# Peptides against a protein of PDB entry 1LOE, part 14

Target 1, 181 residues: chain A of PDB entry 1LOE
Amino acid sequence: TETTSFSITKFGPDQQNLIFQGDGYTTKERLTLTKAVRNTVGRALYSSPIHIWDSKTGNVANFVTSFTFVIDAPNSYNVADGFTFFIAPVDTKPQTGGGYLGVFNSKDYDKTSQTVAVEFDTFYNTAWDPSNGDRHIGIDVNSIKSINTKSWKLQNGKEANVVIAFNAATNVLTVSLTYPN
Target 2, 181 residues: chain A of PDB entry 1LOE as posed
Amino acid sequence: TETTSFSITKFGPDQQNLIFQGDGYTTKERLTLTKAVRNTVGRALYSSPIHIWDSKTGNVANFVTSFTFVIDAPNSYNVADGFTFFIAPVDTKPQTGGGYLGVFNSKDYDKTSQTVAVEFDTFYNTAWDPSNGDRHIGIDVNSIKSINTKSWALQNGKEANVVIAFNAATNVLTVSLTYPN

## One batch from the design tools (peptide; aimed at target 1 P89)

Design b2_p14_3_s1 (made by RFdiffusion4, then SolubleMPNN; from b2_p14_3, 7 letters changed)
Fold by OpenDDE base, seed 5:
Structure b2_p14_3_s1 (fold): chain B 181 residues (1-181), chain A 14 residues (1-14)
Amino acid sequence: as target 1 above (181 residues)
Amino acid sequence: MTRSGSFGFGYTVK
C-alpha cells in the first residue's frame, strides 16, 4: 500500500502546497478563508490531488485528517455561515456561497457534484437545516442537505480541534470536535 | 452578511 500525508503547522505568505480560491489567503501564519466583508467565499485546496478510489478494484482509501479551526465572529449572536471541510473532484471550483458554504449548489441530491463535505454550520437555513435551529456538524453528500447532523455548541474565537476519519471497509465517516481550552 | 470558508482537497480516480 501507499500512504500520502501532509502537515502544515504554520502557513506562509507564499504557501506553495495550497491552491487558494475566492477570498482565501494566509496571514500571520494562519490560513484565513474569509475576509470581514459581505458575501465572501474563501477556499483552500491541498495542491496535490488525492487518489482515493481505484476503479479497477473498487477499493477506496482510508483517510484521517486533523486540523484546528477558529470561527471569530464580531458578534457571537450573529454569526455567518460556517466552515466546511470537503472532498471534491480535482478541478473543483468555488460553488454557491452563503448557506451553501461555497461547496454545493442545491439541497437536492446531485450526483454530478461528486462532493463529500463535513460542515460546521453556524447559520440556520430553514430550507435544509435541522429544524431545531441548532448550530451543527453535518455530513453532506452531493447536497447541502446533510445526511446526518449533530448539534454543536460554538465557542466563538476559540480553537476547535477536529478529527475526520473515513473507514472504507465499513463506509463510516467519523467526525470529532473538541474545545481543549 | 454571508461568509463561508472551506478547506479541502481534490481527488482523482486511478
Scores: peptide ipSAE 0.483, ipTM 0.895, DockQ to the pose 0.908
OpenDDE base, seeds 1, 2, 3, 4: peptide ipSAE 0.342, 0.458, 0.454, 0.460; ipTM 0.839, 0.893, 0.871, 0.888

Design b2_p14_3_s2 (made by RFdiffusion4, then SolubleMPNN; from b2_p14_3, 6 letters changed)
Fold by OpenDDE base, seed 1:
Structure b2_p14_3_s2 (fold): chain B 181 residues (1-181), chain A 14 residues (1-14)
Amino acid sequence: as target 1 above (181 residues)
Amino acid sequence: MTRSGSFGIGYTVK
């Protein structure tokens, strides 16, 4: 069994293991994905691809990822659009912004996207988000319309700890989010 | 004002 892992605890101004896309950049040891401008889309990619699918056997790798993110909005009652973790083909480029989170282009299932994402969605889009209007965590497969969601209460400016685990044997993706003391 | 930030990992198929 082969295990591949990486860890970034501090972000430098010349972070060579990241590919910055859109408005993404580093400052003061933080990875900043958005700027205080209208319609901003920012992404960062880990620069080395992972091998999660064996084309000969069809096997998919298990994986676990942990990270911390912060959403800092001037107005905690008006926050758009959220943060997203995604896995996509190595040549991936920013997609549609706004409610599509820079990761997808449609609410319809599009197999050509080949993208799986976990969204931490702060903005209610009537066309595809849960009707209760809650901010939510969503699991997205080839569509911005989540296959499953769970309500999430944003704590503006606070560090959220996230763990995402995928069990290939059961084909189950697990997401947890906490705001630790 | 909309802001979309994301972190991604690219994959290849072996």
Scores: peptide ipSAE 0.528, ipTM 0.902, DockQ to the pose 0.879
OpenDDE base, seeds 2, 3, 4, 5: peptide ipSAE 0.498, 0.502, 0.476, 0.473; ipTM 0.898, 0.892, 0.887, 0.892

Design b2_p14_3_s3 (made by RFdiffusion4, then SolubleMPNN; from b2_p14_3, 7 letters changed)
Fold by OpenDDE base, seed 5:
Structure b2_p14_3_s3 (fold): chain B 181 residues (1-181), chain A 14 residues (1-14)
Amino acid sequence: as target 1 above (181 residues)
Amino acid sequence: FTASGSFGFGYTEK
């Protein structure tokens, strides 16, 4: 049995356990994934590859991730596209921006993507998002079109606490989001 | 305007 874990409380300019991609950077000890400007796609990766599956047996490892994120738009009517947690092949690079959240390239199922994501989507894309137009949490497997969604009320500028857990035995991915204040 | 941020990890087989 092998376990990999990490924790980051403060983000520095020489953060060696992170790979910064696109417009992502650190400032004031925080990870800033986007600026409040047009056409930004920011990503950060944990720098070490994670061994999560066995190709011979098909077994997949359990994992738990917890983090806090803030969406801070000038106003609640102009909040851009959202935030995403993702698991992708080790050589992953930024994908299509905008509604694809920098993680996917298609609403059609693409097994070659080999990517699973949890989206915190603030922008309604008619072509794939839930028809009610609500901001939502979504689970995405090889497609920006979520396999499951739940409406979510954005609190602009507030810290959202997230826990994402995968249980391999039950094949269940659990997502929890709370605004403690 | 478009703006999206993401965080994650890259995986390999065991």
Scores: peptide ipSAE 0.499, ipTM 0.895, DockQ to the pose 0.864
OpenDDE base, seeds 1, 2, 3, 4: peptide ipSAE 0.482, 0.480, 0.458, 0.448; ipTM 0.888, 0.898, 0.874, 0.887

Design b2_p14_3_s4 (made by RFdiffusion4, then SolubleMPNN; from b2_p14_3, 7 letters changed)
Fold by OpenDDE base, seed 1:
Structure b2_p14_3_s4 (fold): chain B 181 residues (1-181), chain A 14 residues (1-14)
Amino acid sequence: as target 1 above (181 residues)
Amino acid sequence: MTRSGSLGIGYTVK
């Protein structure tokens, strides 16, 4: 069994283990994914690709990831569009912005996307989001339309602790979010 | 104003 792990506890101006895309950058020891401009998309990719699928056996790796994120919007009542954690092919590039979160291009299932994401969605898109209009956590598989969602109350400017775990044997992805501070 | 930020991991298939 092979295990790959990494951690980033402090972001620096020369973060060699990240590939920055769009408006993503580091400043003041923080990874800043977006600027305060209209229709901005920012991404940061772990620079080393991971082996999560064996094409011969069909085996998929288990994984656990944890991170802390902050959404800091000037107006807590009008926040778009959210934050996303995603796993995609190594040559991935920014996709459609706005409600597609820079990760997807369609609300219809597109197997060619080969992308799984956990969205922390702050903006209600009537075409695909849960009809109650709540901000939500969603699990996205090859589509911006989540296969499962859970309402989530944003605490603007506060640090959220997230844990995402995947059990390959059961094919279950678990997401937890807390605001400990 | 719309802003989308994401943290990603790229994968390979072997």
Scores: peptide ipSAE 0.519, ipTM 0.904, DockQ to the pose 0.881
OpenDDE base, seeds 2, 3, 4, 5: peptide ipSAE 0.486, 0.486, 0.470, 0.472; ipTM 0.893, 0.890, 0.894, 0.893

Design b2_p14_4 (made by RFdiffusion4)
Pose (drawn by RFdiffusion4):
Structure b2_p14_4 (pose): chain A 181 residues (1-181), chain P 14 residues (1-14)
Amino acid sequence: as target 2 above (181 residues)
Amino acid sequence: FHAAGGFGIGWTHH
């Protein structure tokens, strides 16, 4: 049995248990992944590796993460590219920016990626996004093309509360985001 | 105007 847990309710100026990659930094008690600036990537990882499954026994971890996040755009129309919570190898480094969300490099399945991410995607990329053109939440496994999506209406500047849970018994990954009110 | 953000964890196994 192994458990790993943590909570950070207010981020401080020297959050030593996070690894920052790209433009990720903490400001005014928030984790800032990108400022409202063009063509940038920010990533932050929890510093401890987490044991998510075991080859000897074949057991896989149950887990839950929750967080509140804000997307603040200049207006409701010109908004790119989005935000991800991701599970990647211990040595993960930033991948392609733009619509690939710092996490993937291809539309096609890439076995060497070894990452799954839940995306909160605010920009329609004709090449791989749901053709309806809506902003959406997606589950990505080793590709920027989501295996599953759900349209989501972004509330600019507002707090969204999200819970992602994995049940090892069913292998169900559930994602909930709620806007207050 | 393109910006990408990400928050995550690393994983391991034995």

Design b2_p14_4_s1 (made by RFdiffusion4, then SolubleMPNN; from b2_p14_4, 6 letters changed)
Fold by OpenDDE base, seed 2:
Structure b2_p14_4_s1 (fold): chain B 181 residues (1-181), chain A 14 residues (1-14)
Amino acid sequence: as target 1 above (181 residues)
Amino acid sequence: FTASGSFGIGYTSS
């Protein structure tokens, strides 16, 4: 079996292996996706497409990804929508609209989007988010309305370590988030 | 308010 891997520990001003979309940019070795300014969508794509799905056999590759992110959200009402890690068709483009996290455009299930995302959602959207109003981690398949969610207590301004793993044999996506510091 | 960030990977199906 083949393995594709990449690692970015520091983000430079000319990060050649990333495609910046929307308002995303790099500064001080960090990838900044949003400054919590109204009506902004910041995205970055790994520049090389990867072969995850075999259209002939229907097989999906196993994958593991890890990253660290920081969110500044000192309150729960005047905050941005959140952050996502996503996998989408190679021609994916930023999406707009409140609460869609730059990835989706509807709460309706749309199999044609062929997009999976893990959301770290900091804003409660009544129309689709868990009714308890908690900040949450969600698994999104072809819709901003998560197929599964878990409450997440944000530690404001601290680095969160995330690991996302997909096991194709069991069809299970696992998400872990820790605050090591 | 509307503001979001995302990091993603584009995939091919063949």
Scores: peptide ipSAE 0.504, ipTM 0.892, DockQ to the pose 0.785
OpenDDE base, seeds 1, 3, 4, 5: peptide ipSAE 0.442, 0.497, 0.455, 0.476; ipTM 0.862, 0.887, 0.883, 0.893

Design b2_p14_4_s2 (made by RFdiffusion4, then SolubleMPNN; from b2_p14_4, 8 letters changed)
Fold by OpenDDE base, seed 3:
Structure b2_p14_4_s2 (fold): chain B 181 residues (1-181), chain A 14 residues (1-14)
Amino acid sequence: as target 1 above (181 residues)
Amino acid sequence: MTRSGSFGIGYTSS
C-alpha cells in the first residue's frame, strides 16, 4: 500500500499545487473564500496529482482530512450559502448557480460530475434542502441534493473544527464538527 | 444571492 499526505497550516499567495478559483485569495496566511458582498464564489483546489479512484479496479482510497473554517454572516437578511469541502476531478471548475455552493449545478444525480462533497449549508433552498429549513451538514454525491443531512447550529465568527473520514472497505463517510471554544 | 466558499482536492483516476 501507498500513502499520500499533505498539510497546509499557512496559506500563501504562491502556494504550490493550490489553484485559486473565483474570488478565492489569501490574506494574513488564511484562505479567504468569499467577499462580504453578493454574487461571490470562491474556491481553492489542491491540484497535486492524487489517485483516489482506480478506474481499472474500481477501488477507492481511504482518506482522512481535518480543517478549520469560520463563517461570519453579518445578519439574517444577508445570509451566504455556506462552506463546502469537496473531492472532484482535478480539472473541475467553480459553478456560479445560486444555492449550488460553487460545486454542483443540478439537484438531479449526475454521475459525470464525479464529485463528492460535504456541505455546511447556511441557506435553505426549498427545492432540495431538508424541509425543516435548518442549517445543516450534508453529504453530497454528484448532486446538490444531499444523500444524508444533519441539523447544525452555526456559531457566527467562531472556528469550527471538522474531521472527515472515508472507509473504503465499509463505504462509510463520517463527518464531525465541533466548536471547541 | 450567490455567496459560497469551498475547498477541494482534485484527483486523477488511475
Scores: peptide ipSAE 0.522, ipTM 0.895, DockQ to the pose 0.781
OpenDDE base, seeds 1, 2, 4, 5: peptide ipSAE 0.502, 0.511, 0.465, 0.463; ipTM 0.886, 0.897, 0.879, 0.890

Design b2_p14_4_s3 (made by RFdiffusion4, then SolubleMPNN; from b2_p14_4, 7 letters changed)
Fold by OpenDDE base, seed 5:
Structure b2_p14_4_s3 (fold): chain B 181 residues (1-181), chain A 14 residues (1-14)
Amino acid sequence: as target 1 above (181 residues)
Amino acid sequence: FTASGSLGIGYTSS
């Protein structure tokens, strides 16, 4: 089998292995996806396509992704929509913003989106989010309405360490989030 | 107030 991997520990002013979409950019060696400004959708894509799915056999590759993210809202009680990790067709463009996180366009299952996401959702959208209103981690398959969720307590301004692993044999996606400090 | 950030991987099928 073939393994493809990449790692970015410091973001430069001319980051060539990322495709910036919407309001995403680099500053001070950090990737900034949004500012505290209304109507922002910031995305960053790994610039090289990854062969994850074999259309002939139906096989899906195993993968592991790790990253650190920070949400730093001016008011910890008034946070915007959140952060999302996603896997989508290579020609993907920003989708609907706001509660759709720039990744989806529907709360109904739409197989044509061909998108899987892990959301770190900081805003309660009545139409599709868990009824308890908690900030949450969600697994999204072709819909902004998660197939599974777990409550998550945001630590505003703190670094969250995330590991996402997919086991193709068992069809299990595992998400872990920790605040080490 | 809408603001969302995302990190993505684009895939192709074989």
Scores: peptide ipSAE 0.481, ipTM 0.889, DockQ to the pose 0.868
OpenDDE base, seeds 1, 2, 3, 4: peptide ipSAE 0.449, 0.468, 0.474, 0.442; ipTM 0.872, 0.881, 0.882, 0.871; seed 3 fails the geometry check

Design b2_p14_4_s4 (made by RFdiffusion4, then SolubleMPNN; from b2_p14_4, 6 letters changed)
Fold by OpenDDE base, seed 5:
Structure b2_p14_4_s4 (fold): chain B 181 residues (1-181), chain A 14 residues (1-14)
Amino acid sequence: as target 1 above (181 residues)
Amino acid sequence: FTASGSFGIGYTSK
């Protein structure tokens, strides 16, 4: 079994293993995806493509990813759209911003997107988000309208630890988020 | 006021 892995603990100004898209950049050893500026879409891609799909068998690889992110809004009551981790075709480019999180273009299922995302959604979009209006974690498959969601309480300015695991045998994606501090 | 950030992995077939 072939394994591909990478780890980034500090982000430098000339980070060679990242492709920055839109407004994403590095500063003070941190990856900053957005500034507190309206109409911002910031993305970063791991520069090396990952072989997750076997064209011969159709099998998808198992994977595990862990990361820490911070959302630091002006206040807890004035937060923008959120953050996503996504897997998309290697030639992916920024998509629609705002509620589409720069990853999708439609709430309708579009298989041509070929994109899966885990969203940490901080803004309620009436047209597709859970009707309770809660900030939430969602699993998105070829659509900004999540196939599954769970309410999530944002701790503004605090580090969130995330683990995402995919089990190919069971076709189950698991997401965990904790605030250790 | 819109702002969204994302980190992604580009995939290819084996």
Scores: peptide ipSAE 0.495, ipTM 0.890, DockQ to the pose 0.888
OpenDDE base, seeds 1, 2, 3, 4: peptide ipSAE 0.349, 0.494, 0.494, 0.463; ipTM 0.827, 0.882, 0.880, 0.877

Design b2_p14_5 (made by RFdiffusion4)
Pose (drawn by RFdiffusion4):
Structure b2_p14_5 (pose): chain A 181 residues (1-181), chain P 14 residues (1-14)
Amino acid sequence: as target 2 above (181 residues)
Amino acid sequence: AKTDPSAIIDGLLS
């Protein structure tokens, strides 16, 4: 049995248990992944590796993460590219920016990626996004093309509360995001 | 113990 847990309710100016990659930094008690600036990537990882499954036993971890996040755009129309919560190898580095969300490099399945991410995607990329053109939440496994999506209406500047849970008994990954009111 | 998500990826793609 192995458990890993943590909570950060207010981020401080020297959050030593996070690894920052790209433009990720903490400001005014928030984790800032990108400022409202063109063509940038920010990532932050919890510093401890987490044992998510075991090859000797074949057991896989149950887990839950929750967080509140804000997307603040200049208006409701010109908004790119989005945000991800991701599970990647211990040595993960930033991948392709733009619509690939710093996490993937291809629309095709890439076994060497070894990452699954839940995306909160605010920009329709004709090449791989749901053709309806809506902003959406997606589950991505080794590709920027989501295996599953759900349209989501972004509330600019508002707090969204998200819970992602994995049940090892069913292998169900559930994602909930709620806007207050 | 493994830190990679391969078993979870296989589970989701099943």

Design b2_p14_5_s1 (made by RFdiffusion4, then SolubleMPNN; from b2_p14_5, 4 letters changed)
Fold by OpenDDE base, seed 2:
Structure b2_p14_5_s1 (fold): chain B 181 residues (1-181), chain A 14 residues (1-14)
Amino acid sequence: as target 1 above (181 residues)
Amino acid sequence: TETTPTAIIDGLLS
């Protein structure tokens, strides 16, 4: 079977395999999605289409991805919404609605969006987030309202290692987050 | 030593 892989160890000023949308940019070898101001959205897409779903056979590919991120969110109220790793159709465009993480535009399930995201959510949106108000990891399928969430204790300013794996045989998406010691 | 994940979550995709 076909396998596609890529790796970006350092994000350069001219990262040819990324398409930047909105306010996303690179600096000091890091991908920065937004400026430290309110109401900004930034995204970065892998520049080549990835064959996750085969329309002819209906088969879905297994995949595994890993990345490291840092969030500076010293409080729970004067902070951005968080960020996502997402998979969307090739013509995907940034979404600007507050709380939708630049990916979604509704809490209603919309199968036509064909978008799956793993959210690392740092802001409590009463309308759709878990009622406990915790920062959380969420798995979002065609909606900002997660199909599942888990509380996540942010270590402010520290690097978190994330692994996201999809098993096509079981249709289970697994997310793990680790703060290395 | 091995570092254990701080959080793990599963989701069943439709």
Scores: peptide ipSAE 0.403, ipTM 0.843, DockQ to the pose 0.076
OpenDDE base, seeds 1, 3, 4, 5: peptide ipSAE 0.098, 0.308, 0.256, 0.360; ipTM 0.697, 0.696, 0.817, 0.828

Design b2_p14_5_s2 (made by RFdiffusion4, then SolubleMPNN; from b2_p14_5, 5 letters changed)
Fold by OpenDDE base, seed 3:
Structure b2_p14_5_s2 (fold): chain B 181 residues (1-181), chain A 14 residues (1-14)
Amino acid sequence: as target 1 above (181 residues)
Amino acid sequence: SETTPTAIIDGLLA
């Protein structure tokens, strides 16, 4: 058996274990994905490949990740789309289509994408988002249209703690979000 | 409480 782990408590100006794509950058020890303007996409990838699925044995790894984020989205209309934590092939490239969170490019299921994402979605896209229009957490498998969603009450500008865990035995991905008191 | 999750969601991956 093998285990791979890493931790980034502060994001430095020359973070060698991250690959920045688009407008992603670091400032004040934080990872910032966009420039807070229209038509911006930014991503950051862990620079080393992670052995999640072994094509020879068929084994799938368990994993757990945690992070803290802040979103400024004071209203539901004049805001960006949100962000994702995602797992994708090593040659993944940012996607520029509006509403696709820089990760996907279609609401149609495409297994060749080989991309799983947890979205923290702050903008209602009529074509694929839950009809209630709520900001939501979604689990996305090879499509921007989530396989499951849950309404999320954003506390604007406050730090949220996220834990994402995958259990290979059950094939279940679990997401928890907490606003500490 | 301080550590009680605000939201929890599961998804079955293909």
Scores: peptide ipSAE 0.371, ipTM 0.835, DockQ to the pose 0.076
OpenDDE base, seeds 1, 2, 4, 5: peptide ipSAE 0.335, 0.354, 0.350, 0.204; ipTM 0.817, 0.850, 0.828, 0.804

Design b2_p14_5_s3 (made by RFdiffusion4, then SolubleMPNN; from b2_p14_5, 5 letters changed)
Fold by OpenDDE base, seed 2:
Structure b2_p14_5_s3 (fold): chain B 181 residues (1-181), chain A 14 residues (1-14)
Amino acid sequence: as target 1 above (181 residues)
Amino acid sequence: SETTPQAIIDGLLA
């Protein structure tokens, strides 16, 4: 079967395999999605389409991805919404609605969006987030309202290692987050 | 363990 893979160990000033949208940019070998100001959205897309779903056979590919991120969010109120790893159609465009993480535009399920995201959510949105108000990991399918969430204790300013794996046989997406120590 | 995940979550996709 066909396999596609890529790796970015350092994000350069001219990262040819990424398409930047909104305020996303690279600096000091890191991908920075937004400026440290309110109401900004930034995204970065892998520049080549990934064959996840085969329309002819209906088959869906397995995949595994890993990345490291740092969030500086010393409090829970004066912070951005968080970020996502997402998969969307090739013509995907940034979304600017507050709380929608630049990916979604509604809490209503919309199968036509064909978008799956793993959110690392640092801001409590009363309308759709878990009522406990915890920072959380969420799996979002065609909606900002997650199909499942897990409380996540942010270690401020520290690198978190994330692994996201999809098993096509079971249709289960698994996310793990680790703070190495 | 240094490699033990602090959070794991599963989701069943449609």
Scores: peptide ipSAE 0.402, ipTM 0.850, DockQ to the pose 0.077
OpenDDE base, seeds 1, 3, 4, 5: peptide ipSAE 0.196, 0.158, 0.365, 0.353; ipTM 0.647, 0.653, 0.833, 0.830; seed 1 fails the geometry check

Design b2_p14_5_s4 (made by RFdiffusion4, then SolubleMPNN; from b2_p14_5, 6 letters changed)
Fold by OpenDDE base, seed 5:
Structure b2_p14_5_s4 (fold): chain B 181 residues (1-181), chain A 14 residues (1-14)
Amino acid sequence: as target 1 above (181 residues)
Amino acid sequence: PETTPEKIIEGLLS
């Protein structure tokens, strides 16, 4: 099977391999998706389509992606909705904002969405989030309602390292998050 | 440098 990987070290104003949607922009060599305000949507798409599934042959590719993120909220108890890594059709457009993270429109499963996302969710939405109200990591398949979640302790202003890997043989998506010492 | 992941989560995609 084919394995796809990518890495972007610097985010400059002339970034050619990113397509910005909504409020997304670059500043200080960082990718900024939104201001620290709820209900805003900023997205960045990789400009070269990543072929992880061939509809003609049925072949599915492995992939691994890694990135570092920082949530820098003025109020540690008001950190908006968080953000998400997602894979969607090449013609994808921003979807519903807020708790839907600009990627989904419903908690009902919709196979036509063809969207898989990893959410780093900092806001409790009673309609679909885990009932304990914890900030969490979630894996979302064609719905904002996660197929699996795990509680996550936000460290405001600190860098978190993330690795997301997909194993095509097992159909398992793995997410790892670390706050380095 | 990275250390052992604090959180690991898996999901089966269908």
Scores: peptide ipSAE 0.317, ipTM 0.765, DockQ to the pose 0.080
OpenDDE base, seeds 1, 2, 3, 4: peptide ipSAE 0.239, 0.272, 0.257, 0.249; ipTM 0.708, 0.737, 0.658, 0.711

Design b2_p14_6 (made by RFdiffusion4; failed a check: a repeat of another design)
Pose (drawn by RFdiffusion4):
Structure b2_p14_6 (pose): chain A 181 residues (1-181), chain P 14 residues (1-14)
Amino acid sequence: as target 2 above (181 residues)
Amino acid sequence: DGYYRVGFSATTSS
């Protein structure tokens, strides 16, 4: 049995238990992944590796993460590229920016990726995004093309509360985001 | 053996 847990309700200026990659930094008690600036990537990882499954027993971890996040765009129309919560190898480094969300390099399945991410995608990329063109939440496994998506209407500058849970008994990954009111 | 790391990522475009 192994458990890993943590909570950070207000981020401080020297959050030593995070690894920052790209433009990720903490400011005014918030984790800032990108400022409202063109062509940039920010990533932050919890510093401890987490044992998610075991080859000797074949057991897989149950887990829950929750967080509040804000997307603040210049207006409701010109908004790119989005935001991900991801599970990746311990040595993960930033991948392709733009519509690949710093996490993937291809629309095709890439076995060497070894990452699954839940995306909060604010920009329609004709090549791989749901053709309806809506902003959406997706589950990505080793590809930027989501295996499943749900349209989501972005509320600019507003707090969204999200819970992602994995139940090892069903292998169900559930994602909930709620806007207050 | 089965160790991974979790995190957040975000990107922007022009």

Design b2_p14_7 (made by RFdiffusion4)
Pose (drawn by RFdiffusion4):
Structure b2_p14_7 (pose): chain A 181 residues (1-181), chain P 14 residues (1-14)
Amino acid sequence: as target 2 above (181 residues)
Amino acid sequence: AKSVAHGPAKIEIV
């Protein structure tokens, strides 16, 4: 049995248990992944590796993560590219920016990626996004093309609370985001 | 829910 847990309710100026990649930094008690600036990537990783499954036994971890996040755009119409919570190898480095969300490099399945991410996507990329053109939440496994999506209406500047849970018994990954009110 | 155009956004965890 192994468990890993942590909580950070207010981020401080020297959050030593996070690894920052790209423009990720903490400011005014928040984890800032990108400022409202063009053509940038920010990533932050929890510093400890987490044992998510075991080859000897074949057992896989149950887990839950929850966080509140804010997307603050200049207006409701010109908003790119989005935000992800991701599970990647211990040595993960930033991948392609823009619509690939710093996490993937292709629309095709890439076995060497070894990452699954839940995306909160705010820009329709004709090449791979749901053709309805809506902003959405997606589950991505080794590709920017989501295996599953759900339209989501962004509330600019508002706090969204999200819970992502994985049940090892069913292999179900559930994602819930709620806007207050 | 509709995506309109590309533009910058500030993304934070609270």

